# Peptides against a protein of PDB entry 5YCA: the designs that were tried, part 123

Target 1, 132 residues: chain A of PDB entry 5YCA
Amino acid sequence: RSLPAERNPLYKDDTLDHTPLIPKCRAQVIEFPDGPATFVRLKCTNPESKVPHFLMRMAKDSSISATSMFRSAFPKATQEEEDLEMRWIRDNLNPIEDKRVAGLWVPPADALALAKDYSMTPFINALLEASS

## One batch from the design tools (peptide; made by RFdiffusion4, then SolubleMPNN)

Design b2_p26_5_s3 (from b2_p26_5, 8 letters changed)
Fold by OpenDDE base, seed 2:
Structure b2_p26_5_s3 (fold): chain B 132 residues (1-132), chain A 26 residues (1-26)
Amino acid sequence: as target 1 above (132 residues)
Amino acid sequence: SALQEQVFEIMETEEDPAAAVKALFE
């Protein structure tokens, strides 16, 4: 597969210690018509553009939004590039489509595989280890 | 769906998404 050429400079170093990011994660309860659900989110700000995106984990089963990861990692990606990557995820990983929140959600192991590809490992490790 | 996409956009960009999401269903 071909990932977008330009990556968010926030993710320039995939080898950083993730532990300082753990307390930056925030658990938030969101109310839906069928009941409340808790999400753990991590604010990730592109240091060049200053535009923030939140990475997100479902507290209940630790599923992580692959779509949010992709959009954070590749700020100049086209819709076509996103579609291509989402198709690859469907074909090679174990994504689910949630009834309430759009995008592809993947289990922790798949999220870490994507994190390596996107150079986001510290951020995804922190998101997974944070309390809900 | 369009509604699911709106929820995602809120949760991707808002500091406090709870109120905004709730408002979608009111």
Scores: peptide ipSAE 0.759, ipTM 0.958, DockQ to the pose 0.958
Fold by OpenDDE base, seed 4:
Structure b2_p26_5_s3 (fold): chain B 132 residues (1-132), chain A 26 residues (1-26)
Amino acid sequence: as target 1 above (132 residues)
Amino acid sequence: SALQEQVFEIMETEEDPAAAVKALFE
């Protein structure tokens, strides 16, 4: 597969220590018609554009939004590039489509595989280790 | 669905998404 050429400068170094990011994660309860659900979110600000984007994890099963990861990593990606990557995820990983929040959600192991590809490993490690 | 997409957008961009999502379903 071909990933977008331009990546968010925030993710320039995949080897950084993730521990300082853990306390920056925030657990938030969201109310849906079928009941409440807790999400852990991490605010990621592009240092160039100053535009924030939240990575998100479902507290219940630790699923991570692959869609949010992609959009954060590749802020200039076209819809076609996103669609191509989402199809790759469907074909090669184990994504689920949640009934409440759109996009593809992947289990922790798959999230870490994507994180390696997107150079987001510290951020996903922090998101997975944060309290809910 | 459209609502699922709207929830995602809120969760992706809002500092405090709880109130926004709640209002979406009212």
Scores: peptide ipSAE 0.760, ipTM 0.958, DockQ to the pose 0.952
Fold by OpenDDE base, seed 5:
Structure b2_p26_5_s3 (fold): chain B 132 residues (1-132), chain A 26 residues (1-26)
Amino acid sequence: as target 1 above (132 residues)
Amino acid sequence: SALQEQVFEIMETEEDPAAAVKALFE
């Protein structure tokens, strides 16, 4: 598959120690019509644009938003490029579509596979290890 | 759905998503 050409410079080094990112994660309870749900979120700011995006994990089953990962990793991606990647994820991984929050959500192992492709391994490791 | 997409955008960009999502469903 073809990923977008330009990647968020925040993710230039996939080998960095993830442990300093763990305390930067934040557990937050969100109230929905069908009840509350806890999410763990990590603020990721593009050092060039200074635009923040939050990576997010569902506390209940540790699923991670692949859509959020993609949008954070590829800030200049077109909608068509995103659609192509989401189709690839559907065909090759194990995504779910949540009833409350849009996008594709993937289990931890799939999230780490995507993290390798997007050069986001430290951030996803931290997000997975953070308490909820 | 439109609401699911709005929730996602809040969760992706807002510092305080709890308040924003709550307001969305009011």
Scores: peptide ipSAE 0.760, ipTM 0.958, DockQ to the pose 0.937
Fold by OpenDDE base, seed 3:
Structure b2_p26_5_s3 (fold): chain B 132 residues (1-132), chain A 26 residues (1-26)
Amino acid sequence: as target 1 above (132 residues)
Amino acid sequence: SALQEQVFEIMETEEDPAAAVKALFE
């Protein structure tokens, strides 16, 4: 696979301490036709463009949105590049397609594997450790 | 689906997504 050339400067250092990010995570209840669901979200702002993206975890099974990770990490990615990465995830990891929120969702271990590839480890660790 | 995509867009970009998602299904 080939990841996009430009990465969000927010993820410059993959070795930073994640603990200061834990209190920045927010648990939110979202109402769907089939009932409520709790998500834990972390606001990640690109320091150059000032555009925010939210990383997100399902509280119930701790699944992380791989799609949100990709779009946050690669702000100038084309649709073709995203499609290629999502196909790789389907072939190499254990994603699920949620019936409420679009994109690919992956279990914690897979999320951490992607985080290493995208240089997002502190942010995903914080998201996983935050309370719901 | 289109609705699932709209939910994701809200969840990816909005500070307070609860009201926006609720309105989507009304």
Scores: peptide ipSAE 0.760, ipTM 0.958, DockQ to the pose 0.951

Design b2_p26_5_s4 (from b2_p26_5, 10 letters changed)
Fold by OpenDDE base, seed 5:
Structure b2_p26_5_s4 (fold): chain B 132 residues (1-132), chain A 26 residues (1-26)
Amino acid sequence: as target 1 above (132 residues)
Amino acid sequence: SELQEQVEEILMTEDDPAAAVKALFE
Protein backbone atom coordinates (compact mmCIF):
# COMPACT_ATOMS: atom_id res chain seq x y z
CA ARG B 1 0.00 0.00 0.00
CA SER B 2 0.96 3.63 -0.44
CA LEU B 3 1.18 5.91 2.59
CA PRO B 4 1.32 9.71 2.37
CA ALA B 5 4.70 11.09 1.38
CA GLU B 6 5.21 13.52 4.27
CA ARG B 7 5.31 12.31 7.87
CA ASN B 8 5.15 14.29 11.10
CA PRO B 9 8.79 14.98 12.07
CA LEU B 10 7.91 14.05 15.65
CA TYR B 11 8.16 10.44 14.48
CA LYS B 12 11.55 10.62 12.75
CA ASP B 13 13.14 7.99 15.04
CA ASP B 14 11.16 4.81 15.70
CA THR B 15 13.89 3.36 17.96
CA LEU B 16 13.75 5.87 20.82
CA ASP B 17 13.10 4.73 24.38
CA HIS B 18 9.37 4.96 25.09
CA THR B 19 9.58 5.09 28.89
CA PRO B 20 9.87 8.91 29.17
CA LEU B 21 6.52 9.17 27.37
CA ILE B 22 4.61 7.01 29.86
CA PRO B 23 4.12 9.74 32.50
CA LYS B 24 2.93 12.09 29.76
CA CYS B 25 -0.12 9.91 29.16
CA ARG B 26 -3.31 10.92 30.93
CA ALA B 27 -6.36 8.86 31.85
CA GLN B 28 -9.59 10.80 31.46
CA VAL B 29 -13.15 9.76 32.25
CA ILE B 30 -15.69 10.82 29.63
CA GLU B 31 -19.39 10.79 30.42
CA PHE B 32 -21.72 9.48 27.73
CA PRO B 33 -25.50 9.17 27.84
CA ASP B 34 -25.17 5.42 28.46
CA GLY B 35 -22.44 5.77 31.10
CA PRO B 36 -18.81 6.73 31.65
CA ALA B 37 -15.79 5.48 29.72
CA THR B 38 -12.10 6.01 30.41
CA PHE B 39 -9.63 6.99 27.70
CA VAL B 40 -5.87 7.20 28.01
CA ARG B 41 -4.50 9.97 25.82
CA LEU B 42 -1.04 11.18 24.81
CA LYS B 43 -0.54 14.71 23.53
CA CYS B 44 1.73 14.75 20.49
CA THR B 45 2.91 18.10 19.16
CA ASN B 46 4.36 18.46 15.67
CA PRO B 47 7.69 20.23 16.28
CA GLU B 48 7.43 22.20 13.04
CA SER B 49 3.80 23.30 12.95
CA LYS B 50 3.37 23.29 16.76
CA VAL B 51 -0.08 21.75 16.23
CA PRO B 52 -1.05 19.27 18.96
CA HIS B 53 -2.87 16.01 18.36
CA PHE B 54 -3.88 13.33 20.87
CA LEU B 55 -3.30 9.61 20.48
CA MET B 56 -5.89 7.62 22.39
CA ARG B 57 -6.56 4.23 23.96
CA MET B 58 -9.81 2.85 25.36
CA ALA B 59 -9.06 1.74 28.91
CA LYS B 60 -11.60 -1.08 28.88
CA ASP B 61 -10.12 -3.18 26.07
CA SER B 62 -6.85 -1.36 25.28
CA SER B 63 -7.95 -0.66 21.70
CA ILE B 64 -6.11 2.19 19.97
CA SER B 65 -7.57 4.68 17.51
CA ALA B 66 -6.00 3.96 14.14
CA THR B 67 -7.56 7.08 12.67
CA SER B 68 -5.87 9.19 15.33
CA MET B 69 -2.54 7.52 14.59
CA PHE B 70 -2.89 8.18 10.88
CA ARG B 71 -3.87 11.82 11.28
CA SER B 72 -1.02 12.46 13.70
CA ALA B 73 1.55 10.71 11.51
CA PHE B 74 0.46 12.29 8.24
CA PRO B 75 -0.65 15.89 8.86
CA LYS B 76 -0.82 16.74 5.15
CA ALA B 77 -2.73 13.64 4.06
CA THR B 78 -5.81 14.09 1.91
CA GLN B 79 -9.18 12.62 2.79
CA GLU B 80 -8.73 10.22 -0.11
CA GLU B 81 -5.40 9.00 1.29
CA GLU B 82 -6.99 8.47 4.70
CA ASP B 83 -9.91 6.57 3.18
CA LEU B 84 -7.54 4.27 1.31
CA GLU B 85 -5.57 3.50 4.48
CA MET B 86 -8.72 2.88 6.49
CA ARG B 87 -9.88 0.44 3.81
CA TRP B 88 -6.52 -1.33 4.03
CA ILE B 89 -6.91 -1.59 7.81
CA ARG B 90 -10.38 -3.07 7.41
CA ASP B 91 -9.07 -5.64 4.94
CA ASN B 92 -5.85 -6.62 6.74
CA LEU B 93 -6.26 -6.00 10.48
CA ASN B 94 -9.00 -6.44 13.08
CA PRO B 95 -10.60 -3.02 13.57
CA ILE B 96 -13.81 -2.31 15.42
CA GLU B 97 -16.20 0.60 15.11
CA ASP B 98 -17.28 1.84 18.51
CA LYS B 99 -20.86 2.92 19.14
CA ARG B 100 -19.84 6.12 20.92
CA VAL B 101 -16.64 7.28 19.21
CA ALA B 102 -16.06 7.34 15.46
CA GLY B 103 -12.97 6.01 13.68
CA LEU B 104 -11.33 2.61 13.49
CA TRP B 105 -10.14 1.13 16.78
CA VAL B 106 -7.61 -1.70 16.69
CA PRO B 107 -6.30 -4.13 19.32
CA PRO B 108 -2.80 -3.63 20.77
CA ALA B 109 -1.05 -6.03 18.38
CA ASP B 110 -2.57 -4.33 15.36
CA ALA B 111 -1.75 -0.92 16.81
CA LEU B 112 1.90 -1.91 17.09
CA ALA B 113 1.87 -3.16 13.51
CA LEU B 114 0.55 0.20 12.37
CA ALA B 115 3.04 1.96 14.63
CA LYS B 116 5.88 0.26 12.81
CA ASP B 117 4.46 1.37 9.47
CA TYR B 118 3.97 4.95 10.71
CA SER B 119 7.24 5.10 12.72
CA MET B 120 5.30 5.64 15.98
CA THR B 121 6.44 2.62 18.02
CA PRO B 122 7.68 4.52 21.13
CA PHE B 123 4.44 6.49 21.36
CA ILE B 124 2.17 3.48 21.04
CA ASN B 125 4.24 1.46 23.52
CA ALA B 126 3.95 4.30 26.03
CA LEU B 127 0.22 4.64 25.44
CA LEU B 128 -0.28 0.90 26.00
CA GLU B 129 1.82 0.80 29.19
CA ALA B 130 0.25 3.86 30.84
CA SER B 131 -2.13 3.27 33.73
CA SER B 132 -5.84 3.93 33.48
CA SER A 1 -23.16 9.50 13.20
CA GLU A 2 -22.55 13.21 13.61
CA LEU A 3 -22.28 12.86 17.38
CA GLN A 4 -19.77 10.02 17.08
CA GLU A 5 -17.64 12.16 14.76
CA GLN A 6 -17.80 15.12 17.12
CA VAL A 7 -16.71 12.98 20.07
CA GLU A 8 -13.79 11.63 18.05
CA GLU A 9 -12.72 15.16 17.11
CA ILE A 10 -12.88 16.27 20.75
CA LEU A 11 -10.76 13.32 21.87
CA MET A 12 -8.22 14.07 19.14
CA THR A 13 -7.85 17.80 19.78
CA GLU A 14 -9.20 19.08 23.12
CA ASP A 15 -7.14 19.47 26.30
CA ASP A 16 -10.29 18.97 28.39
CA PRO A 17 -12.36 16.39 26.53
CA ALA A 18 -14.60 15.57 29.49
CA ALA A 19 -16.08 19.06 29.60
CA ALA A 20 -16.38 19.27 25.83
CA VAL A 21 -18.22 15.97 25.49
CA LYS A 22 -20.49 16.86 28.41
CA ALA A 23 -21.43 20.09 26.66
CA LEU A 24 -22.01 18.17 23.43
CA PHE A 25 -24.74 16.03 24.98
CA GLU A 26 -26.49 18.85 26.87
Scores: peptide ipSAE 0.750, ipTM 0.956, DockQ to the pose 0.929
Fold by OpenDDE base, seed 4:
Structure b2_p26_5_s4 (fold): chain B 132 residues (1-132), chain A 26 residues (1-26)
Amino acid sequence: as target 1 above (132 residues)
Amino acid sequence: SELQEQVEEILMTEDDPAAAVKALFE
């Protein structure tokens, strides 16, 4: 597969220590018609554009939004590039489509595989280790 | 659905998603 050429400069170094990011994660309860659900989110700001974007984890099953990861990593990606990557995820990983929140949600192991590809390992490690 | 997509967008961009999602379903 071909990933977008331009990556968010926030993710320039995949080897950084993730521990300082853990306390920056926030657990938030969201009310849905069928009941509440807790999400753990990490605010990631592009240091160049100053545009923020949240990475997201479902507290209940620890699934991570692959869509959120992609959009954060590749802010200039076209819709076609996103569609191509989402199809790759469907074909090669084990994504879940949630009934309440759109996008592809992947289990922790798959999230870490994507994180390696997107150079986001510290951020996903922090998101997975944060309390809910 | 559109509602599912709106929830996703809120969770991706809003500092206070709980209030925004609550308002979405009212």
Scores: peptide ipSAE 0.750, ipTM 0.956, DockQ to the pose 0.939
Fold by OpenDDE base, seed 1:
Structure b2_p26_5_s4 (fold): chain B 132 residues (1-132), chain A 26 residues (1-26)
Amino acid sequence: as target 1 above (132 residues)
Amino acid sequence: SELQEQVEEILMTEDDPAAAVKALFE
């Protein structure tokens, strides 16, 4: 498949040690009308634009927001490019659509597959290993 | 839905998402 041409320079090295990122993750309880849910989030700042973006995991089932990954990895992606990638995810992975939060959420194995494609493996490993 | 998208945006961008999401449903 075709991914956007420009990638966030934060993810230039997919082989970095992820362990220093683990304590930077934060578990946060969000209250919804039907009850609370915990999300683990990791703040990722583009070193060139200085624009921050959070990667996010549902604590309960460890699903990761593929949408957050894509938007962090490809800051200049068009809506069409995002739509194409989300369709690919639907066709090739095991995404779920959450009733409370929009976007596609994928299980850990699928998240790591995407992380490899987006060159952000250390960040997803840290997000998955962080406590909730 | 619009609310689902707003929650997603908050979780993607806000330092303190709990307060922001709570405000959406008040």
Scores: peptide ipSAE 0.751, ipTM 0.956, DockQ to the pose 0.941
Fold by OpenDDE base, seed 3:
Structure b2_p26_5_s4 (fold): chain B 132 residues (1-132), chain A 26 residues (1-26)
Amino acid sequence: as target 1 above (132 residues)
Amino acid sequence: SELQEQVEEILMTEDDPAAAVKALFE
């Protein structure tokens, strides 16, 4: 696989302490036609463009949105590059497709594997440790 | 589906996703 050339400068250092990010996560209940679901979200702002993007975890099974990770990490990625990465995730990890929210959702271990590839480890650790 | 994609977009970009998703299904 080939990841996009330009990465969000927010993720330049994968070794930072994640604990200061934990209080910045927010649990939010979303009402769907078939009932409520809780999501834990972390607002991530690109320091150059100032464009915000949320990383998200489903509270019930701790699944992380791989698509949210990809789009946050690679703000200038093409649709073709995203499609290629999502296909790789399907072939190499254990994603699920939620019936309520689009994108690929991966279990915590897979999310941390992607986080290493995208240089997002502190942010994903914080998202996983936050309360719901 | 289109609704699933709209929910995903809301959850990725909105400060108040609960209200936005509620409005989506009204």
Scores: peptide ipSAE 0.749, ipTM 0.956, DockQ to the pose 0.931

Design b2_p26_7_s1 (from b2_p26_7, 13 letters changed)
Fold by OpenDDE base, seed 5:
Structure b2_p26_7_s1 (fold): chain B 132 residues (1-132), chain A 26 residues (1-26)
Amino acid sequence: as target 1 above (132 residues)
Amino acid sequence: SELEEEAEKEYEEMLSAAFKAAAAAA
């Protein structure tokens, strides 16, 4: 598949130690009509543009927002490029269905596969290991 | 900052309409 040409320079090295990122994650309890749910988020700031994005995890089942990953990794991507990648994820991975959230969410193994593709492995590892 | 506010907005948009309504009321 084709990914956007320009990637966030924050993700220039996929081999870095993820442990320093763990304490930077924050858990938040969100109230929904059917009850509370905890989300974990990690603020990722582009070191050049200074634009931040939150990577997101559902605490209970560790589902990760693929949409948040894509938008953080490819800050200049078009909507068409995003749509193409989301279709690829639907066709090749195992996204979940949850009416409480928007975008496309995937289980941990799929998130790590995407992380490898997007060069985000340390950040996704930290997000998955953070307490909730 | 404005950039932080935009990031928060994007975060909230990834959640349900019910949450967004609650956040706006807070």
Scores: peptide ipSAE 0.385, ipTM 0.796, DockQ to the pose 0.429
Fold by OpenDDE base, seed 1:
Structure b2_p26_7_s1 (fold): chain B 132 residues (1-132), chain A 26 residues (1-26)
Amino acid sequence: as target 1 above (132 residues)
Amino acid sequence: SELEEEAEKEYEEMLSAAFKAAAAAA
């Protein structure tokens, strides 16, 4: 598949130690009609443009928002490019269905596969290891 | 900041419509 040409310079080095990022994650309890659910988020700021994005995890099953990953990794991607990648994820990975969230969410193993593709491994590892 | 507010907006957009409505009503 083809990913967008320009990637967030925050993710220039996929080999960094993720442990310093763990304390930067924040857990939040959200009230839904069918009960509360906890989400963990990590603010990721583009060091050049200074534009931040939140990476998101559902605490209970550790599902990760692939949409949030893509938007953070590829800040200049078109909607068409995003749609193509999301279709690829649907066809090749194991996205979940959850009415409480928008976008496409994937289990931890799939998130790490995407992280490798997007050069986001330290950030996703931190998000997965953060307490909730 | 304005940029952080936009990030928060995107975060909320990733959550359910039910939550967004509840947050707006609070």
Scores: peptide ipSAE 0.383, ipTM 0.795, DockQ to the pose 0.456
Fold by OpenDDE base, seed 4:
Structure b2_p26_7_s1 (fold): chain B 132 residues (1-132), chain A 26 residues (1-26)
Amino acid sequence: as target 1 above (132 residues)
Amino acid sequence: SELEEEAEKEYEEMLSAAFKAAAAAA
């Protein structure tokens, strides 16, 4: 696969300590027809464009939105590039199925694999460790 | 801000509009 050429400068250093990001995460209970579910989100702002994105985790099973990761990491990506990456994820990782959410969601281990590819490991680690 | 509103919109889009009934901050 081929990832977009331009990456969010927020993710210039994949080796940063993630612990300061943990308190930045926020949990939110969402009511669905089959009951409540808690989500954790982390606001990630591009330091140059000032455009924010929320990275998202389902609290219970720690599934992470790969779609949110991709959109945050690659601000200049085309829809075609996103589609290609999502297809790659479907073919190579273990995305879950949940009718309550849109986009492609993956288990923690897969999220961390993507985080390495997107250079956003500290942010995903923080999101996974945050309380709910 | 406008940018934050767009981010919130994208967040909401990741949650199925057909199934979401209410939200509460925790």
Scores: peptide ipSAE 0.387, ipTM 0.817, DockQ to the pose 0.385; fails the geometry check
Fold by OpenDDE base, seed 2:
Structure b2_p26_7_s1 (fold): chain B 132 residues (1-132), chain A 26 residues (1-26)
Amino acid sequence: as target 1 above (132 residues)
Amino acid sequence: SELEEEAEKEYEEMLSAAFKAAAAAA
């Protein structure tokens, strides 16, 4: 598959130690009709444009928002490029279905596969390791 | 800032529109 040509310069080095990012994650309890659910988020700021995005994890099952990963990684991507990638994820990975959330969410192993593709491995490792 | 507000909006859009809570600073 083809990914957008221009990537967020925050992700220029996929080999960095993730541990310093762990304490930067924040847990938040969200109330839903069927009860509370905890989400963990990590603010990722483009060092050039200064545009931030939040990467998101469901605390309990560690599902990660692939949509948020894509939008953070590819700040100049078109909607068509996003749609194509989300379709690829549906066809090739194992996204979950959850009525409480929007976008495409994937299990930890799939998130790490995407992280490798997007050069986001330290950030996804930190998000997965963070306490809730 | 405006950029932070936009990021918070995108975060909230990933949650159920009917039952999402106000985002906390991160």
Scores: peptide ipSAE 0.379, ipTM 0.816, DockQ to the pose 0.343; fails the geometry check

Design b2_p26_7_s2 (from b2_p26_7, 14 letters changed)
Fold by OpenDDE base, seed 1:
Structure b2_p26_7_s2 (fold): chain B 132 residues (1-132), chain A 26 residues (1-26)
Amino acid sequence: as target 1 above (132 residues)
Amino acid sequence: SALEEQAEKEFEAMLSAAYERYAKEL
């Protein structure tokens, strides 16, 4: 496994209190053919480039988009680097199966493991604790 | 902004194209 060299400076400190981030999360109901589902998202803006990304959680089972985490954490990653990491996740973690979403989505414990690797623990904790 | 719009598009892209609509933010 080889993570990209450059990481979003937003995630320079993995030990910060996540509590202030909780109220910044937003819940949104999405209508699918088989019924509605609520997603919680947190806007994370790169302080240098000013580029925002949304971290995403399925409200019901708290599955987190690993793809969104990776793209936020590594803004200069190549497609090859992303593919490598996604393969690693499939091989080492427990991504879910859900036809309503694209990319890899993982359960909370796996999301927190990735968060540690990507230095974004406060953000994932906040996303997981946010109301829906 | 253009960047916000792009972020929104990326959010939408992470959802299935089969979705019908967005409801009001909760």
Scores: peptide ipSAE 0.357, ipTM 0.764, DockQ to the pose 0.383
Fold by OpenDDE base, seed 2:
Structure b2_p26_7_s2 (fold): chain B 132 residues (1-132), chain A 26 residues (1-26)
Amino acid sequence: as target 1 above (132 residues)
Amino acid sequence: SALEEQAEKEFEAMLSAAYERYAKEL
């Protein structure tokens, strides 16, 4: 597959220690019609543009938003490029089905595979290890 | 800030309250 050419400079080094990012994660309880659910989020700010994005995890099963990962990683991606990547994820990974959320959400192993592709490994490791 | 507010809106858009609208944008 083909990913966007320009990547968020926040993710210039995929080998950094993730542990300092763990305490930066925040848990939040969200009320849904069928009951509450806890999400863990990590604010990731592009150091050049100063635009922030939240990376997101469902606390209970550790599903992670692939859509949010893509949007954070590729700040100049077109909608067409995003659509193509989301289709690739559907065809090659194991996105979950949850009516409470939008976009594609994937299990931890798939999230880490994407993180390697997007050079986001420290951030996804931290998000997965954070307490809820 | 406006940027922080936009980030929060994006977070909210990933939840059920904005599901249908968000799905149309994909």
Scores: peptide ipSAE 0.346, ipTM 0.754, DockQ to the pose 0.431
Fold by OpenDDE base, seed 5:
Structure b2_p26_7_s2 (fold): chain B 132 residues (1-132), chain A 26 residues (1-26)
Amino acid sequence: as target 1 above (132 residues)
Amino acid sequence: SALEEQAEKEFEAMLSAAYERYAKEL
C-alpha cells in the first residue's frame, strides 16, 4: 500500500518513552441507547500547524480508532488516500463492528501494527495503558 | 479555541449518529 508522503512532525520519533503521555489521557463516559460506555482519549497536537486530534480508545475492550490515527498522522492526506488505507485495513486487519461508533476501530494488536506504520507507537502505548 | 472546538466535534463525530452515515459508505 501507499501511505501519504507528509507525516505529522509530532511523530518524528517512534522510539520515545510513552510513560509521560499516560497521565495526559482522559476518560469520558458517553451515554448510548443501550447504556453508558467509557472512552479514553489523548489529545495530540501538531507542533507546526497547532491542529489537535484526539486519539480514541474504547475503555472496555481497548479498541482504537484507526481513522483518528490516520487523520492525526497524515494531516495533508486526501480523502482518496484515506479511503485507500481504510480499505487496506478492512482487507488486512481485523476491524470491529460496533454501531456506536463511526470510522474503523481495531483491536489493540492491530492498533500497534498501524502505530508502527504511522510512527506513533508511544502515543498508542500510552492510550492503551491509561486508566479508565 | 476554534481548533480545539473542531477537535471536539471530530471526536463526537466518531460516535453514535455518525455511524449511520459511515455505514452507508460501505
Scores: peptide ipSAE 0.360, ipTM 0.755, DockQ to the pose 0.438
Fold by OpenDDE base, seed 4:
Structure b2_p26_7_s2 (fold): chain B 132 residues (1-132), chain A 26 residues (1-26)
Amino acid sequence: as target 1 above (132 residues)
Amino acid sequence: SALEEQAEKEFEAMLSAAYERYAKEL
């Protein structure tokens, strides 16, 4: 597959220690018709454009929004590029099915695989280790 | 800020639109 050419400069170093990011994560309880569910989110701000994006995890099963990862990593990506990557994820990874969420959500191992591809490993590690 | 508000809207969009669909199916 072909990923977008320009990446968020926030992710220039995939080898950084993730532990300082853990306390920056925030848990939030969302009410759904069949009961509450907790999500953990991490605000990631592009240091050049100052545009923030939230990375998102379902607390209970640690599923992570691949869509949010892609949009944060590739701020100038076209919709066509996003669609292509989401199709690749469907074909090659193990996205979950959950009526309560939009976009593609993947289990932790898949999220870490994507994180490596997008140079987001410290951020996804922090998101996965954060308390809920 | 406007940028923060937009980020919140995108976060909500990952849940709210699906929430509405979920509610309709019950």
Scores: peptide ipSAE 0.357, ipTM 0.778, DockQ to the pose 0.728

Design b2_p26_7_s3 (from b2_p26_7, 11 letters changed)
Fold by OpenDDE base, seed 5:
Parts: structure tokens; sequence; C-alpha cells
Structure b2_p26_7_s3 (fold): chain B 132 residues (1-132), chain A 26 residues (1-26)
């Protein structure tokens, strides 16, 4: 697969300490038809464009939105590039099926694999370690 | 979706402040 050429400058260093990001995560209760569910969010602002994206984790099983990761990492990606990556994820990783949520969600191990590819490991580590 | 429609006023303020602090510490 080919990832987009331009990456969010926020992720220029994949080796940074993730611990300062942990307390920046926030838990949010979302109401669904079958009841409430808690998510953990981490705001990631592109330092150049100042556009924020929220990385999302389901609190209960720690599934993470791959879609949110991709959109944050590659802010200039086309829909075609996103679709290609999401297809790759479906074919090569272990995405979950949850009718309540939009986008493609993956378990923690897959999220960390993607984080390596997208150079955002500290952010995903923090998101996974944050309390809910 | 419910996630997209969620209110974020408090989160935006808190997360922005926290993020700036993180960036300053790097």
Amino acid sequence: as target 1 above (132 residues)
Amino acid sequence: SALDAAAEAEYQAMLSKAYEEYAAAL
C-alpha cells in the first residue's frame, strides 16, 4: 500500500514520551439507542494549520478509530487514499464491527501497528493508557 | 452520529490548554 505523501507535522517524532499526553485525554459518555457508552478522546491539533482532530477510543474494549488516526495523520489525503487505506486495514488487520459507530475501528494491537506506520505512537499509547 | 454531534466546549478549552503545555515542555 501507499500512504499519502504529506503527514501532519504534529507527528514528526515517533519517539517522544507519551506520558504527558495521558492527562490530556478526556472521557465522554455517548448515548446510543441501546444505552450509554464511554469513549476516550485526545485532541490533536496540527501545529501548522491549527485544525484539530480527535483520536477516539472505546473505553470498554479499547478499540480505536483507525479513521480518526488516518485523518489526523494525513490531513491532505483524498477520499480515494482514505478508502484505499481502509480497505488495506480490512484485508490485513482485525477491525471490529459495531453498528453504533462510524468509521473503521481496530483493537489496540492493530492501532499500535497503524501508529507506527503513521508515526503517531506516543499519541496512541497515551490514548490507550488514559483512564475512562 | 452521536460522536459527531457531541458538545465539546469544555473539552476544547481543557485540551487546548493541556496540549499547549505539552508542546512547551518538549
Scores: peptide ipSAE 0.039, ipTM 0.587, DockQ to the pose 0.029
Fold by OpenDDE base, seed 1:
Structure b2_p26_7_s3 (fold): chain B 132 residues (1-132), chain A 26 residues (1-26)
Amino acid sequence: as target 1 above (132 residues)
Amino acid sequence: SALDAAAEAEYQAMLSKAYEEYAAAL
């Protein structure tokens, strides 16, 4: 597959230690029709544009929003590029089905695979290790 | 959805804070 050419400069180094990011994560309880669910979120700000994006994990099963990852990693991506990547994820990874949430969510192993592709490994590791 | 509205706001906030704190910790 082909990913967008321009990547968020926040993710310039995929090899950095993730542990300093763990305390940056925040848990939030969200009410749904079938009851409350806890999410863990990590705010990621583009150092150039100063536009923040939040990476999100469902606390219970550690599913992570691939859509949020993509949008954070590729701030100038077109809708067509996003659609193409989401289709690739559906075809090649194991996205979950959850009607409560928007976007495409994937299990931890898949999230880490995407993180490698998007150069977001420290951020996803931190998100996965954060308490809820 | 509640997640879409609240999560996006918190998601964006989280990214900015994480970067600032991460950069300071390096």
Scores: peptide ipSAE 0.042, ipTM 0.609, DockQ to the pose 0.082; fails the geometry check
Fold by OpenDDE base, seed 3:
Structure b2_p26_7_s3 (fold): chain B 132 residues (1-132), chain A 26 residues (1-26)
Amino acid sequence: as target 1 above (132 residues)
Amino acid sequence: SALDAAAEAEYQAMLSKAYEEYAAAL
């Protein structure tokens, strides 16, 4: 597959220690029609544009929003490029279906595979290890 | 830290399936 040409400079080094990012994560309880659910989120600010994006995890099963990862990693991506990547994820990984939330969500192992592709490994490791 | 208005709007849009509405408002 082809990923967008320009990547968020925040993710220039995929080998950094993730542990300093763990305490930067925050948990939030969201009320849905079928009851409350807790999410863990990590604020990621593009050092060039100063635009923030939030990486998100469902606390219960540790599913992570692939959509949030893509949008953070590729700030200049078109909707068409996003659609193509989400289709690739559906065809090649193991996304879950949750009617409560938007975007495409994947289990931890798949999230880490995407993190390698997007150069986001420290951030996804921190998000997965954070408490809720 | 506290969320700025734009970041909070993005988060809520993703959770509520309001991507198109969010994008149109930018």
Scores: peptide ipSAE 0.037, ipTM 0.633, DockQ to the pose 0.295
Fold by OpenDDE base, seed 4:
Structure b2_p26_7_s3 (fold): chain B 132 residues (1-132), chain A 26 residues (1-26)
Amino acid sequence: as target 1 above (132 residues)
Amino acid sequence: SALDAAAEAEYQAMLSKAYEEYAAAL
């Protein structure tokens, strides 16, 4: 696969301590036809453009939105580049199927694998450790 | 979906605040 050339400067150092980010996460209950579900979100702002993106986790099974990760990591990515990466995820990882949510969601282990590729490890660790 | 729109908006908002606080904590 080929990832976009330009990455969000927020993710310049993949080795930073994630613990300061944990209290920045927020839980939100969303109502669906099948009932309520809790999500945990982490706001990530590009330090140069000042444009924020939210990383998202399903509280119950800790599934992470790979789509949110990609869009945050690669702010100048084309739709074609996103589609290519999502296809790679489908072919190489273990995405879940949930008709209630948009985008592609993956289990924690896969999310951390993607985080390494996108240089987002501290942010995904914080998102996974945050309370709901 | 409603989740995607709301999540994206809130996620972006949270990341900005989280980054500023994270940077201050380093």
Scores: peptide ipSAE 0.040, ipTM 0.599, DockQ to the pose 0.065; fails the geometry check

